# Peptides against a protein of PDB entry 3VZA, part 111

Target 1, 98 residues: chain A of PDB entry 3VZA
Amino acid sequence: RVERLCKSKELFEERLGLEIRRIHNEQLQFIFRHIDHKDPDKPYMFTLSINEQGDYEVTSCTPPLDCISEFQLKVRETNNFSAFIANIRKAFTALSFK
Target 2, 62 residues: chain B of PDB entry 3VZA
Amino acid sequence: AAYVTQLYYKISRIDWDYEVEPARIKGIHYGPDIAQPINMDSSHHSRCFISDYLWSLVPTAW

## One batch from the design tools (peptide; made by RFdiffusion4, then SolubleMPNN)

Design b2_p22_4_s2 (from b2_p22_4, 9 letters changed)
Fold by OpenDDE base, seed 2:
Structure b2_p22_4_s2 (fold): chain B 98 residues (1-98), chain C 62 residues (1-62), chain A 22 residues (1-22)
Amino acid sequence: as target 1 above (98 residues)
Amino acid sequence: as target 2 above (62 residues)
Amino acid sequence: PLLEEIETDDYSLLEELLKGTP
């Protein structure tokens, strides 16, 4: 089962172009690639934690997204984490065309 | 890897067929009502296209 | 499916990922 889980993780990483990493201070780092078709390996990333109030908090976003604060609010309200991640990717995609 | 794969599923709602050849992108996307098969030949598409397509399956409505 | 037995809600899963033992 462990081997299958590892393989599944690798498939998700490559096919979604999304790497999820646990980093210091109880944070998750989400690294999107395959965003810029001209530079598929260029990373677009954000970090996430749960703050002392128990709320999702984006602790960094590179490159910056002007909509990230709104998305943070939305995910707190809806708990729709899937939409949260998908919207961030959509925003990064839009940014890559600028 | 269990927790992170669970998170990937919760994000994408995709379950991969992990036993097929690497060049075959095969799985099932589970929507709220209808499950849709995924079956792509990776040699026919760029990495960016594949990712864009798969992410297009994920609703952005809050 | 491999992850058919998933029963943890999103928040709890994320909390475990964020705060659980590495």
Scores: peptide ipSAE 0.475, ipTM 0.938, DockQ to the pose 0.068
Fold by OpenDDE base, seed 3:
Structure b2_p22_4_s2 (fold): chain B 98 residues (1-98), chain C 62 residues (1-62), chain A 22 residues (1-22)
Amino acid sequence: as target 1 above (98 residues)
Amino acid sequence: as target 2 above (62 residues)
Amino acid sequence: PLLEEIETDDYSLLEELLKGTP
């Protein structure tokens, strides 16, 4: 089972171009790659925590996204974490064309 | 790896076929309707195309 | 599938990842 889980994680990282890391202060870092077709390894990332109120909180976003605060609100309202991540990737993709 | 793998599944709703050759991108995407197979030859596509395609399977509706 | 038996909600899973044992 451990082997399968590790293999699955590696496949997700490569195929989705998404790395998920636990970092300091109880935060998760989401690192998107494969966004810029001219530079597939260019990272687009954000960090996430659950604040003292128990709400999802984006603690950083690099490069910054104008829509990130709205997405934070939406995920708090809907609890649709899948859509949250997918929309962030979509926004990063759009930003890569600027 | 259990929790992070679960999170990947929660995000993508993809289950990989981890027993096939590395060049074969094979799995199942679970949507609201019927499950749909994923079956690609990675040698025929760029990494960016593959990622874009897979993410296109993930609904963005809140 | 590998994760077909997952029953944890998104929030609880994230709490485990964020605040659980590394």
Scores: peptide ipSAE 0.499, ipTM 0.940, DockQ to the pose 0.067
Fold by OpenDDE base, seed 4:
Structure b2_p22_4_s2 (fold): chain B 98 residues (1-98), chain C 62 residues (1-62), chain A 22 residues (1-22)
Amino acid sequence: as target 1 above (98 residues)
Amino acid sequence: as target 2 above (62 residues)
Amino acid sequence: PLLEEIETDDYSLLEELLKGTP
């Protein structure tokens, strides 16, 4: 089972181009790659925590996204974490064309 | 890696077929309506195309 | 899915990832 879980994680990382790390101060770092077709290894990332009020909070975003505050509000309202991550990736993709 | 794997599933709703050769990208996407099979030859596509395609399966509606 | 039998809600899972043991 452990072997299958490890393999599954590796498949997700490579195929989705998304790495998820736990970093300091109880934060998750989401690192997107495969965004820029001209530079597939270029990272697009954000960090996430649950704040003292118990709400999802984006603590950093590199490169910055104008829409990130709205997405944070939307995920708090809808609890649709899948759409949250997908929309962030979509926004990073749009940014890569600029 | 159970929790992170669960998170990947919650994000993507993809279940991989981990028993096939690495070059074959096989799995099932469990969308809101109908489950859709995934079956790609990775040697025929760029990493970016593969990722873009898989993410296109994930709804962005809130 | 592989982990369907142990799946929790999104918030609880994230809370575990963020605040639980590494």
Scores: peptide ipSAE 0.496, ipTM 0.939, DockQ to the pose 0.071
Fold by OpenDDE base, seed 1:
Structure b2_p22_4_s2 (fold): chain B 98 residues (1-98), chain C 62 residues (1-62), chain A 22 residues (1-22)
Amino acid sequence: as target 1 above (98 residues)
Amino acid sequence: as target 2 above (62 residues)
Amino acid sequence: PLLEEIETDDYSLLEELLKGTP
């Protein structure tokens, strides 16, 4: 089962172009690749924590997204984490064309 | 690995077929409606196309 | 799905990933 879990993680990372890492200060780092078709390895990333109030908080976003604060509000209201991540990727994709 | 794999599933709602050859991207997407199969030959597509396609399966409605 | 039997709510999962044992 451990072997399958490791394989699953690798498949998701490659196929979705999304790496998820735990970093210092109880944060998760989400690294998107395969955004820019001309530079597939260019990373688009944000970090996430749960603050002392128990709310999702985006602690960084590189490159910055104008919509990230609104998305943070939306995920707090809806708890739709899937839509949260998908909308961030869509925003990064739109940014790559500018 | 179990927790992060579970998170990937919660985000994408994709369950991979782990018994096929590495070049075959095969699985099932469990959306709000009827589950849909995924079956792609990765050698016929760019990495960016594959990722874009898979993410297109994920609804963005809040 | 493979992980259906171990699925938990999103918040609890994220909290475990963020604050659980590394």
Scores: peptide ipSAE 0.480, ipTM 0.938, DockQ to the pose 0.069

Design b2_p22_4_s3 (from b2_p22_4, 9 letters changed)
Fold by OpenDDE base, seed 2:
Structure b2_p22_4_s3 (fold): chain B 98 residues (1-98), chain C 62 residues (1-62), chain A 22 residues (1-22)
Amino acid sequence: as target 1 above (98 residues)
Amino acid sequence: as target 2 above (62 residues)
Amino acid sequence: MLLEEIETDDYSLLEELLKGTP
């Protein structure tokens, strides 16, 4: 089972171009790659926590996204975490063309 | 790895067929109504195309 | 993946990932 889980994780990382890491201060780091077709390994990332109020909070975003605050609000309202991540990737993709 | 793989599933709704050859991207995407098979030859596509395609399966509606 | 093992909601899963033991 452990071997399958590890393999599954690796498949997700490579195929989605998304790495998920736990970092200091009870945060998750989401690292997107395969965004820029000219530079597939260029990372686009954000970090996420649950604040003292119990709300999702984006603690960093690199490169910055002007829509990230809105997305944070939306995920708090809807609890649609899938859409949250997908929209962030969509925004990073759009940014890569500028 | 258990929790993170669960998170990947919750994000993507994809379940991989982990027993196929590495070059074969095979799995199932679970939508709310219909489950769709994924079956790609990775040698036919760039990494970016593959990722873009898979993410295109994920709804962005809130 | 054993999908039947996914028994937590998104928030609970994230909370476990964020605040659980390393």
Scores: peptide ipSAE 0.486, ipTM 0.940, DockQ to the pose 0.069
Fold by OpenDDE base, seed 3:
Structure b2_p22_4_s3 (fold): chain B 98 residues (1-98), chain C 62 residues (1-62), chain A 22 residues (1-22)
Amino acid sequence: as target 1 above (98 residues)
Amino acid sequence: as target 2 above (62 residues)
Amino acid sequence: MLLEEIETDDYSLLEELLKGTP
């Protein structure tokens, strides 16, 4: 089972171009790659926590996204985390075209 | 890695086929209506194309 | 992946990932 889980994570990381890390101060870092077709390894990332009120909170976004605050609101309202992540990737993709 | 793999599933709704050759991207995407198979030869596509394609399967409607 | 093993809602899973044992 451990082997399967490790393989699963690796497959998701490579195929989705999404790495998920736990970092300091109880945050998750989401690192998107494969966004810029000219530079597939260029990272697009954000960090997420659950604040003291129990709400999802984006603690950083690099590069910054104008829509990130709206997405934070939407995920709090809908609890649709899948759409949250997908929309962020969509926004990063749009940003990569400058 | 149990929790993170669960999170990947919750995000993507993809379940990989782990028994195939490394160059074969096989799995199932579970949508709200019907499950759809994924079956790609990775040697025929760029990493970016593969990722874009897979993410295109994920609904963005809130 | 054994999908039957996934019985946690998104929020609870994230909370465990964020605040649980690293």
Scores: peptide ipSAE 0.492, ipTM 0.940, DockQ to the pose 0.069
Fold by OpenDDE base, seed 5:
Structure b2_p22_4_s3 (fold): chain B 98 residues (1-98), chain C 62 residues (1-62), chain A 22 residues (1-22)
Amino acid sequence: as target 1 above (98 residues)
Amino acid sequence: as target 2 above (62 residues)
Amino acid sequence: MLLEEIETDDYSLLEELLKGTP
């Protein structure tokens, strides 16, 4: 089962171009690749935590997104984490066209 | 890795077929209305196209 | 993946990933 879980993680990372890491201070780092077709390995990333109030909080976003604060509000209101991640990727994709 | 794979499913709603050859991207996307099959030959597409296609399956409506 | 294994809500899963034992 452990072997299958590792394979599953690798398939998701490669096929979605999304890596998920736990980093310091109880944060998750989401790293998107395959955004820029001219530079597929260029990372687009944000970090996420749950603050002391119990709310999702984006602690960093590189490159910065104008819409990230609105998305943080939306995910708090809807608890639709799937849409949250998908909208961030959509925003990064739009940003990659400069 | 159990938690992270669960998170990937919660994000994408995709369940992969793990028994096919590595070049075959095969699985099921569980959308809100009906489950849809995924069946791609990775050798026919760029990594970026594959990712874009798979993410296109994920609704962005809140 | 066994979909039956995924019975935790998104928030609880994320909380476990963020605050659980590394």
Scores: peptide ipSAE 0.501, ipTM 0.940, DockQ to the pose 0.068
Fold by OpenDDE base, seed 1:
Structure b2_p22_4_s3 (fold): chain B 98 residues (1-98), chain C 62 residues (1-62), chain A 22 residues (1-22)
Amino acid sequence: as target 1 above (98 residues)
Amino acid sequence: as target 2 above (62 residues)
Amino acid sequence: MLLEEIETDDYSLLEELLKGTP
């Protein structure tokens, strides 16, 4: 089972172009690649925590997204984490064309 | 790794077929209404196309 | 993946990933 879990993680990372890492201070780092077709390895990333109030909090976003604060509000309201991540990727994709 | 893979599923709603050759991207996407098969040859597509296609399966409605 | 094993909600899963033992 351990072998399958490791393989699963690798498949998701490569196929979705999304790496998820736990970093210092109880944060998750989400790293998107395969965004820019001209530079597939260029990373687009944000970090996430749960603050003392128990709310999702984006602690960084690189490159910055104008919509990230609104998305943070939306995920707090809806708890739709899938849509949260998908919308961030969509926003990064739009940014890559500018 | 167990929690991370669970998170990937919660994000994408994709379950991979782990028994096929590495170049074959096979799995099931579990949408809210219907499950759809995924079956593509990765050697025929760019990494960006594959990722864009898979993410297109994920609803963005809040 | 054993989908039947995924019984936790998104928030609880994230909290475990963020605050649980590595």
Scores: peptide ipSAE 0.487, ipTM 0.940, DockQ to the pose 0.068

Design b2_p22_4_s4 (from b2_p22_4, 9 letters changed)
Fold by OpenDDE base, seed 2:
Structure b2_p22_4_s4 (fold): chain B 98 residues (1-98), chain C 62 residues (1-62), chain A 22 residues (1-22)
Amino acid sequence: as target 1 above (98 residues)
Amino acid sequence: as target 2 above (62 residues)
Amino acid sequence: MLLEEIETDDYSLLEKLLEGTE
């Protein structure tokens, strides 16, 4: 089972171009790659925590996204975490064309 | 890696077929109404295309 | 993946991940 889980993680990382890491101060780092077709390994990332109020909080976003605050609000309202991540990737993709 | 793989599923709604050859990207995307099979030859596509395609399966509606 | 093992909601799952459990 452990072997299968490790393989699953690797497949998701490569195929989705999304790495999820736990970092200091109880944060998750989401690292998107395969965004820029000219530079597939260029990372687009954000960090996430649950604040003292129990709400999802984006603690960093690199490169910055104008829409990230709105997305944070939306995920708090809807609890649609899938849409949250997908929209962030969509926004990073759009940014890569600028 | 149990929780992170669960998170990947919750994000993507994709379940991979782990018994196929490494070059075969095979699985199922579970949408709210219809399950969509995934079956790609990775040698036919760039990494970016593959990722873009898979993410295109994920709804962005809140 | 054993989909039946996914028994937690998104929020609870994220909390577990943030706590550092695998």
Scores: peptide ipSAE 0.534, ipTM 0.943, DockQ to the pose 0.071
Fold by OpenDDE base, seed 4:
Structure b2_p22_4_s4 (fold): chain B 98 residues (1-98), chain C 62 residues (1-62), chain A 22 residues (1-22)
Amino acid sequence: as target 1 above (98 residues)
Amino acid sequence: as target 2 above (62 residues)
Amino acid sequence: MLLEEIETDDYSLLEKLLEGTE
């Protein structure tokens, strides 16, 4: 089972181009790659925590996204975390063309 | 890495087939209405295309 | 992956990850 879990993580990281790390101060870092077709290894990332009120909070976003605050509001309203991550990737993709 | 793999599933709704050769990207995407099979030869596509395709399976509707 | 083993909602799963309990 351990081998399967390790393999699963590696497959997701490579195929989705998404790495998930736990970083300092109880935050998760989401690192997207494979966004820019001209520079597949260029990272697009954001960090996430649960604040004192128990709400999802984006603590950083690099490069910055104008829509990130709205997405934070939406995920709090809907609890649709999948759509939250997918929309962020979509926004990063759009940004990569500029 | 149990929880992180669970999170990947929560995000993507993809379950991989772990028994195929490394070059074969095979699995199932479980959408809200339909389960869609995934079956690609990675040697025929760029990493970016593969990722874009897989993410295209994930709905963005809130 | 055994999908039936996933018994946690998204929020609770994230809490576990943030706390480093995996």
Scores: peptide ipSAE 0.545, ipTM 0.944, DockQ to the pose 0.070
Fold by OpenDDE base, seed 3:
Structure b2_p22_4_s4 (fold): chain B 98 residues (1-98), chain C 62 residues (1-62), chain A 22 residues (1-22)
Amino acid sequence: as target 1 above (98 residues)
Amino acid sequence: as target 2 above (62 residues)
Amino acid sequence: MLLEEIETDDYSLLEKLLEGTE
């Protein structure tokens, strides 16, 4: 089972171009790659925590996204974490064209 | 890695076929209405195309 | 993966990940 889980993680990382790390201060770092077709390894990332109020909180976003605050609000309202991540990737993709 | 793989599934709704050759990207995407197969030859596509395609399967409606 | 093993809601799963439990 452990082998399968590890392989699954690796497949997701490579195929989705999304790495998920736990970093200091109880945060998750989401690192998107494969965004810029001219620079596939260029990372686009954000960090996430659950604040003292129990709400999802984006603690950083690199490069910055003007829509990230709205997405944070939306995920709090809808609890649709999948859409949250997908929309962030879409936003990063759009940013890569600028 | 149990929780992170669960998170990947919750995000993507993709379940990989782990028993195929590395060059074959095979799995199932579970949508709200119907499950759709994924079956790609990675040697025929760029990494970016593959990722873009897979993410295109994920709804962005809140 | 065994999809039937996934019984945790997104929020609780994220809490577990943030706590450092795999």
Scores: peptide ipSAE 0.545, ipTM 0.944, DockQ to the pose 0.071
Fold by OpenDDE base, seed 1:
Structure b2_p22_4_s4 (fold): chain B 98 residues (1-98), chain C 62 residues (1-62), chain A 22 residues (1-22)
Amino acid sequence: as target 1 above (98 residues)
Amino acid sequence: as target 2 above (62 residues)
Amino acid sequence: MLLEEIETDDYSLLEKLLEGTE
């Protein structure tokens, strides 16, 4: 089972181009790759925590996204975490063409 | 990494077939309406295309 | 993956990940 879980994580990382890491101060780092077709390894990332109020909080975004604050509000309202991540990737993709 | 794999499923709604050759991307996407099979030959596509395709399966509606 | 093992909501799952209880 442990072997299957490790393989699963690797498959998701490669196929979705999304790495999820736990970093300092109880934060998760989401690293997107395979965004820029001319530079597939270029990372697009954001960090996430749950603040003292119990709300999702984006603590950093690189490169910055104009829409990230709105997405943070939306995920707090809807609790649709899947749409939250997918919309961020969509925004990074749009940014890669500019 | 049980929790992270669960999170990947929560995000993508994809369950992989782990009993195929590495070059074969097989699985099932569990959308809100109906489950759809995934079956791709990775040797025929770029990494970016594969990722873009898989993410296209994920709804962005809030 | 055993989908039947996924019984926690997104929020609780994220809390577990943030706490490092993998």
Scores: peptide ipSAE 0.545, ipTM 0.944, DockQ to the pose 0.070

Design b2_p22_5_s1 (from b2_p22_5, 12 letters changed)
Fold by OpenDDE base, seed 4:
Structure b2_p22_5_s1 (fold): chain B 98 residues (1-98), chain C 62 residues (1-62), chain A 22 residues (1-22)
Amino acid sequence: as target 1 above (98 residues)
Amino acid sequence: as target 2 above (62 residues)
Amino acid sequence: SRAEREKRMWEKLLENTEPIPP
């Protein structure tokens, strides 16, 4: 089972181009790759925590997204975490074309 | 690893088939309305295309 | 609630994941 779980993680990382790391201060870092077709290894990332109020809070975003604050509001309202992550990737993708 | 894989499922709603050869990307995406089979030959596509395709399965509606 | 369940999942993930050094 442990071996399968490790394999699962690796498959998700490669196929989705999404790495998830725990970083200091109880945060998760989401690192997207495979965004820029001209530079597949270029990372697009953000960090996320749960604040004292129990709400999702984006603590950093690189490169910055002007829509990230709106997405943070949306995920707090809907609790649709999947859409939250997917929309961020979509926004990064759009940014990569500029 | 168990919890991170759970998070990946929460995000993507994808369940992989772990019994196929490495070059085969096979699984199921569980959408709100339908279950969409995934079956790709990775040798026929770029990494970026594969990722874009898989993410295209994930709804962005809030 | 839904939010509470997600928070619990988050906490479990943090508890079982080694932090990456700065």
Scores: peptide ipSAE 0.280, ipTM 0.925, DockQ to the pose 0.059
Fold by OpenDDE base, seed 3:
Structure b2_p22_5_s1 (fold): chain B 98 residues (1-98), chain C 62 residues (1-62), chain A 22 residues (1-22)
Amino acid sequence: as target 1 above (98 residues)
Amino acid sequence: as target 2 above (62 residues)
Amino acid sequence: SRAEREKRMWEKLLENTEPIPP
């Protein structure tokens, strides 16, 4: 059901604090919120595409993460996209305390 | 929204209970071995705590 | 086409993801 899909998306967005958007040039934007407990609405985001070789490619990251390139390598090697996203959130969380 | 919702499941392995009241965060996290129930009253927690808790269910091992 | 490229992207994301390790 379309209604269920819409509700599901809304629940995930609110509860996980993760919004996923389709943006220009066949990219996905991942927007994390609820990272900074002092500013729950502060966004932490990155964009992702599939390059010409068919590999995951992070095209932007705001704020920048030193580990993002390593995570990109790891997800290419393991195809564990869940761990990829979870680790990025973990990294953003750590950054919020700096 | 089908692709996005599917992606959320692939990421989180969480399936929500859609029949409960809006203030109730109820669902199941499907780990590799066992399923873990989720059952929280959102009025008792901050948005950040809820998100942190749910993400804590997601393994970070590659 | 754009639609085909987007579909390819989603297929990779959804079908090539490994199960969550214990």
Scores: peptide ipSAE 0.598, ipTM 0.942, DockQ to the pose 0.355
Fold by OpenDDE base, seed 5:
Structure b2_p22_5_s1 (fold): chain B 98 residues (1-98), chain C 62 residues (1-62), chain A 22 residues (1-22)
Amino acid sequence: as target 1 above (98 residues)
Amino acid sequence: as target 2 above (62 residues)
Amino acid sequence: SRAEREKRMWEKLLENTEPIPP
């Protein structure tokens, strides 16, 4: 099972182009790659925490996304974490063409 | 890695088939209505295309 | 609740994942 779990993580990272890391202050860093087809390894990332109110809070976003604050509001309202992450990736993808 | 894989499933709703050869991307995406099989030959596609395709399976509706 | 479940998952993930230094 442990071996499968390790393999699973690797498969998700490669196939989704999404790496998830824990960073200081109880935050998670989400790193998207495979966004820019001309530079597949170029990272697009954001960090996320749960604030004292128990709500998801984006603590950083690189490169910046104008829509990130709205997405934060939406995920708080809907608790649709999947849509939250997917929309961020879509936004990063759109940004890569600018 | 158990908890991070749980998070990946929460995000993507994809369950991989771990018994196939490395070049085969095989699994199931569990959408809200229907489950859709994934079965790709990775050698036929770029990494970016594969990722884009898989993410396209994930609904963005809130 | 759903929110509580997500919080638990988050906490477990944090507890079982080594932080990457800045």
Scores: peptide ipSAE 0.353, ipTM 0.931, DockQ to the pose 0.058
Fold by OpenDDE base, seed 2:
Order: sequence, then C-alpha cells, then structure tokens
Structure b2_p22_5_s1 (fold): chain B 98 residues (1-98), chain C 62 residues (1-62), chain A 22 residues (1-22)
Amino acid sequence: as target 1 above (98 residues)
Amino acid sequence: as target 2 above (62 residues)
Amino acid sequence: SRAEREKRMWEKLLENTEPIPP
C-alpha cells in the first residue's frame, strides 16, 4: 500500500504538474509547473491555510493573481475546492501568455 | 502519502492505473455526469500538453 | 457538514505530512 501511495503521488506530481507541500504554520503550498510551454519547470505557486473562522485563506501567491481574492471568496461560498485549484491554474496559464 | 493522494483525488477526480508501463498514462476521470477514460502515450506528447489536457478534464464551474 | 469533513481531511493531511523547512 505504501509503495502504491508513493507511486500515486509521483504520478500526480508529474502528470498534473502540481506539487503539494506542507509548510510552517499549518499551511499547504501548491506548486504548479508545466504552465509555460517555453519554460515547463517555471513554478507558479500559492499557499493556503484554514483561518480561525474555518475558511480557506490564500496566504501567498507567486506570481500574484488579480483574481485570487475573488477565487478565495468563491471557494468559501461554494466549497468547491476542485474548481478553486483548477481556476487558479487557469489563471496562471493565462498569465504565462502575457 | 495517503492523505496527499486523497487531496489529489479531491482536486482532479482522477484514478490512475498503476500497473501499466511507465510510458502509458492510463486512468479514469470521474466527472459529474460520466467517467472519462484516460489513455495516452506520454512519449507522443510534451509534459505541458499532458498536464494541460488532464486539467482540461477538471470542471472550472463553481 | 461537507465543510467540516474537508477541514478534518485538511487536519489529517497536516498531521501526517512532514513540514518543509522554511
């Protein structure tokens, strides 16, 4: 089981180009790669926590996204975490073309 | 890695086939209406294309 | 609630994942 789980994580990281890391202060860091076709290894990152109210809170975003605050609001309203992450990737993708 | 893989499934709704050759990207995306098979030869595509394609399966509607 | 279940999943993930050094 452990072997399968480790392989699963590696497959997700490579195929989705998404790495998930725990960082200090009970936060998760989401690192997107494979965004810029000219530089596939260029990272696009954001960090996420759950605040005292129990709501998802973006604590950093690099590069910055104008829409990140709106997405934070949307995920709090809809609780659609999948759409939240997917929309952030979509926004990073759009940013890579500018 | 149990909980992180659960998070990946929560995000992507993809279940991989772990017993195929490394060059084969095979799995199932569980969408809201139908299950979509995934079956790609990774040697025929760039890493960016593969990622873009897989993410395209994930709905962005809130 | 679904939100509570998601928070529990989050907490379990944190409890069972080593933090990356700053």
Scores: peptide ipSAE 0.314, ipTM 0.929, DockQ to the pose 0.059

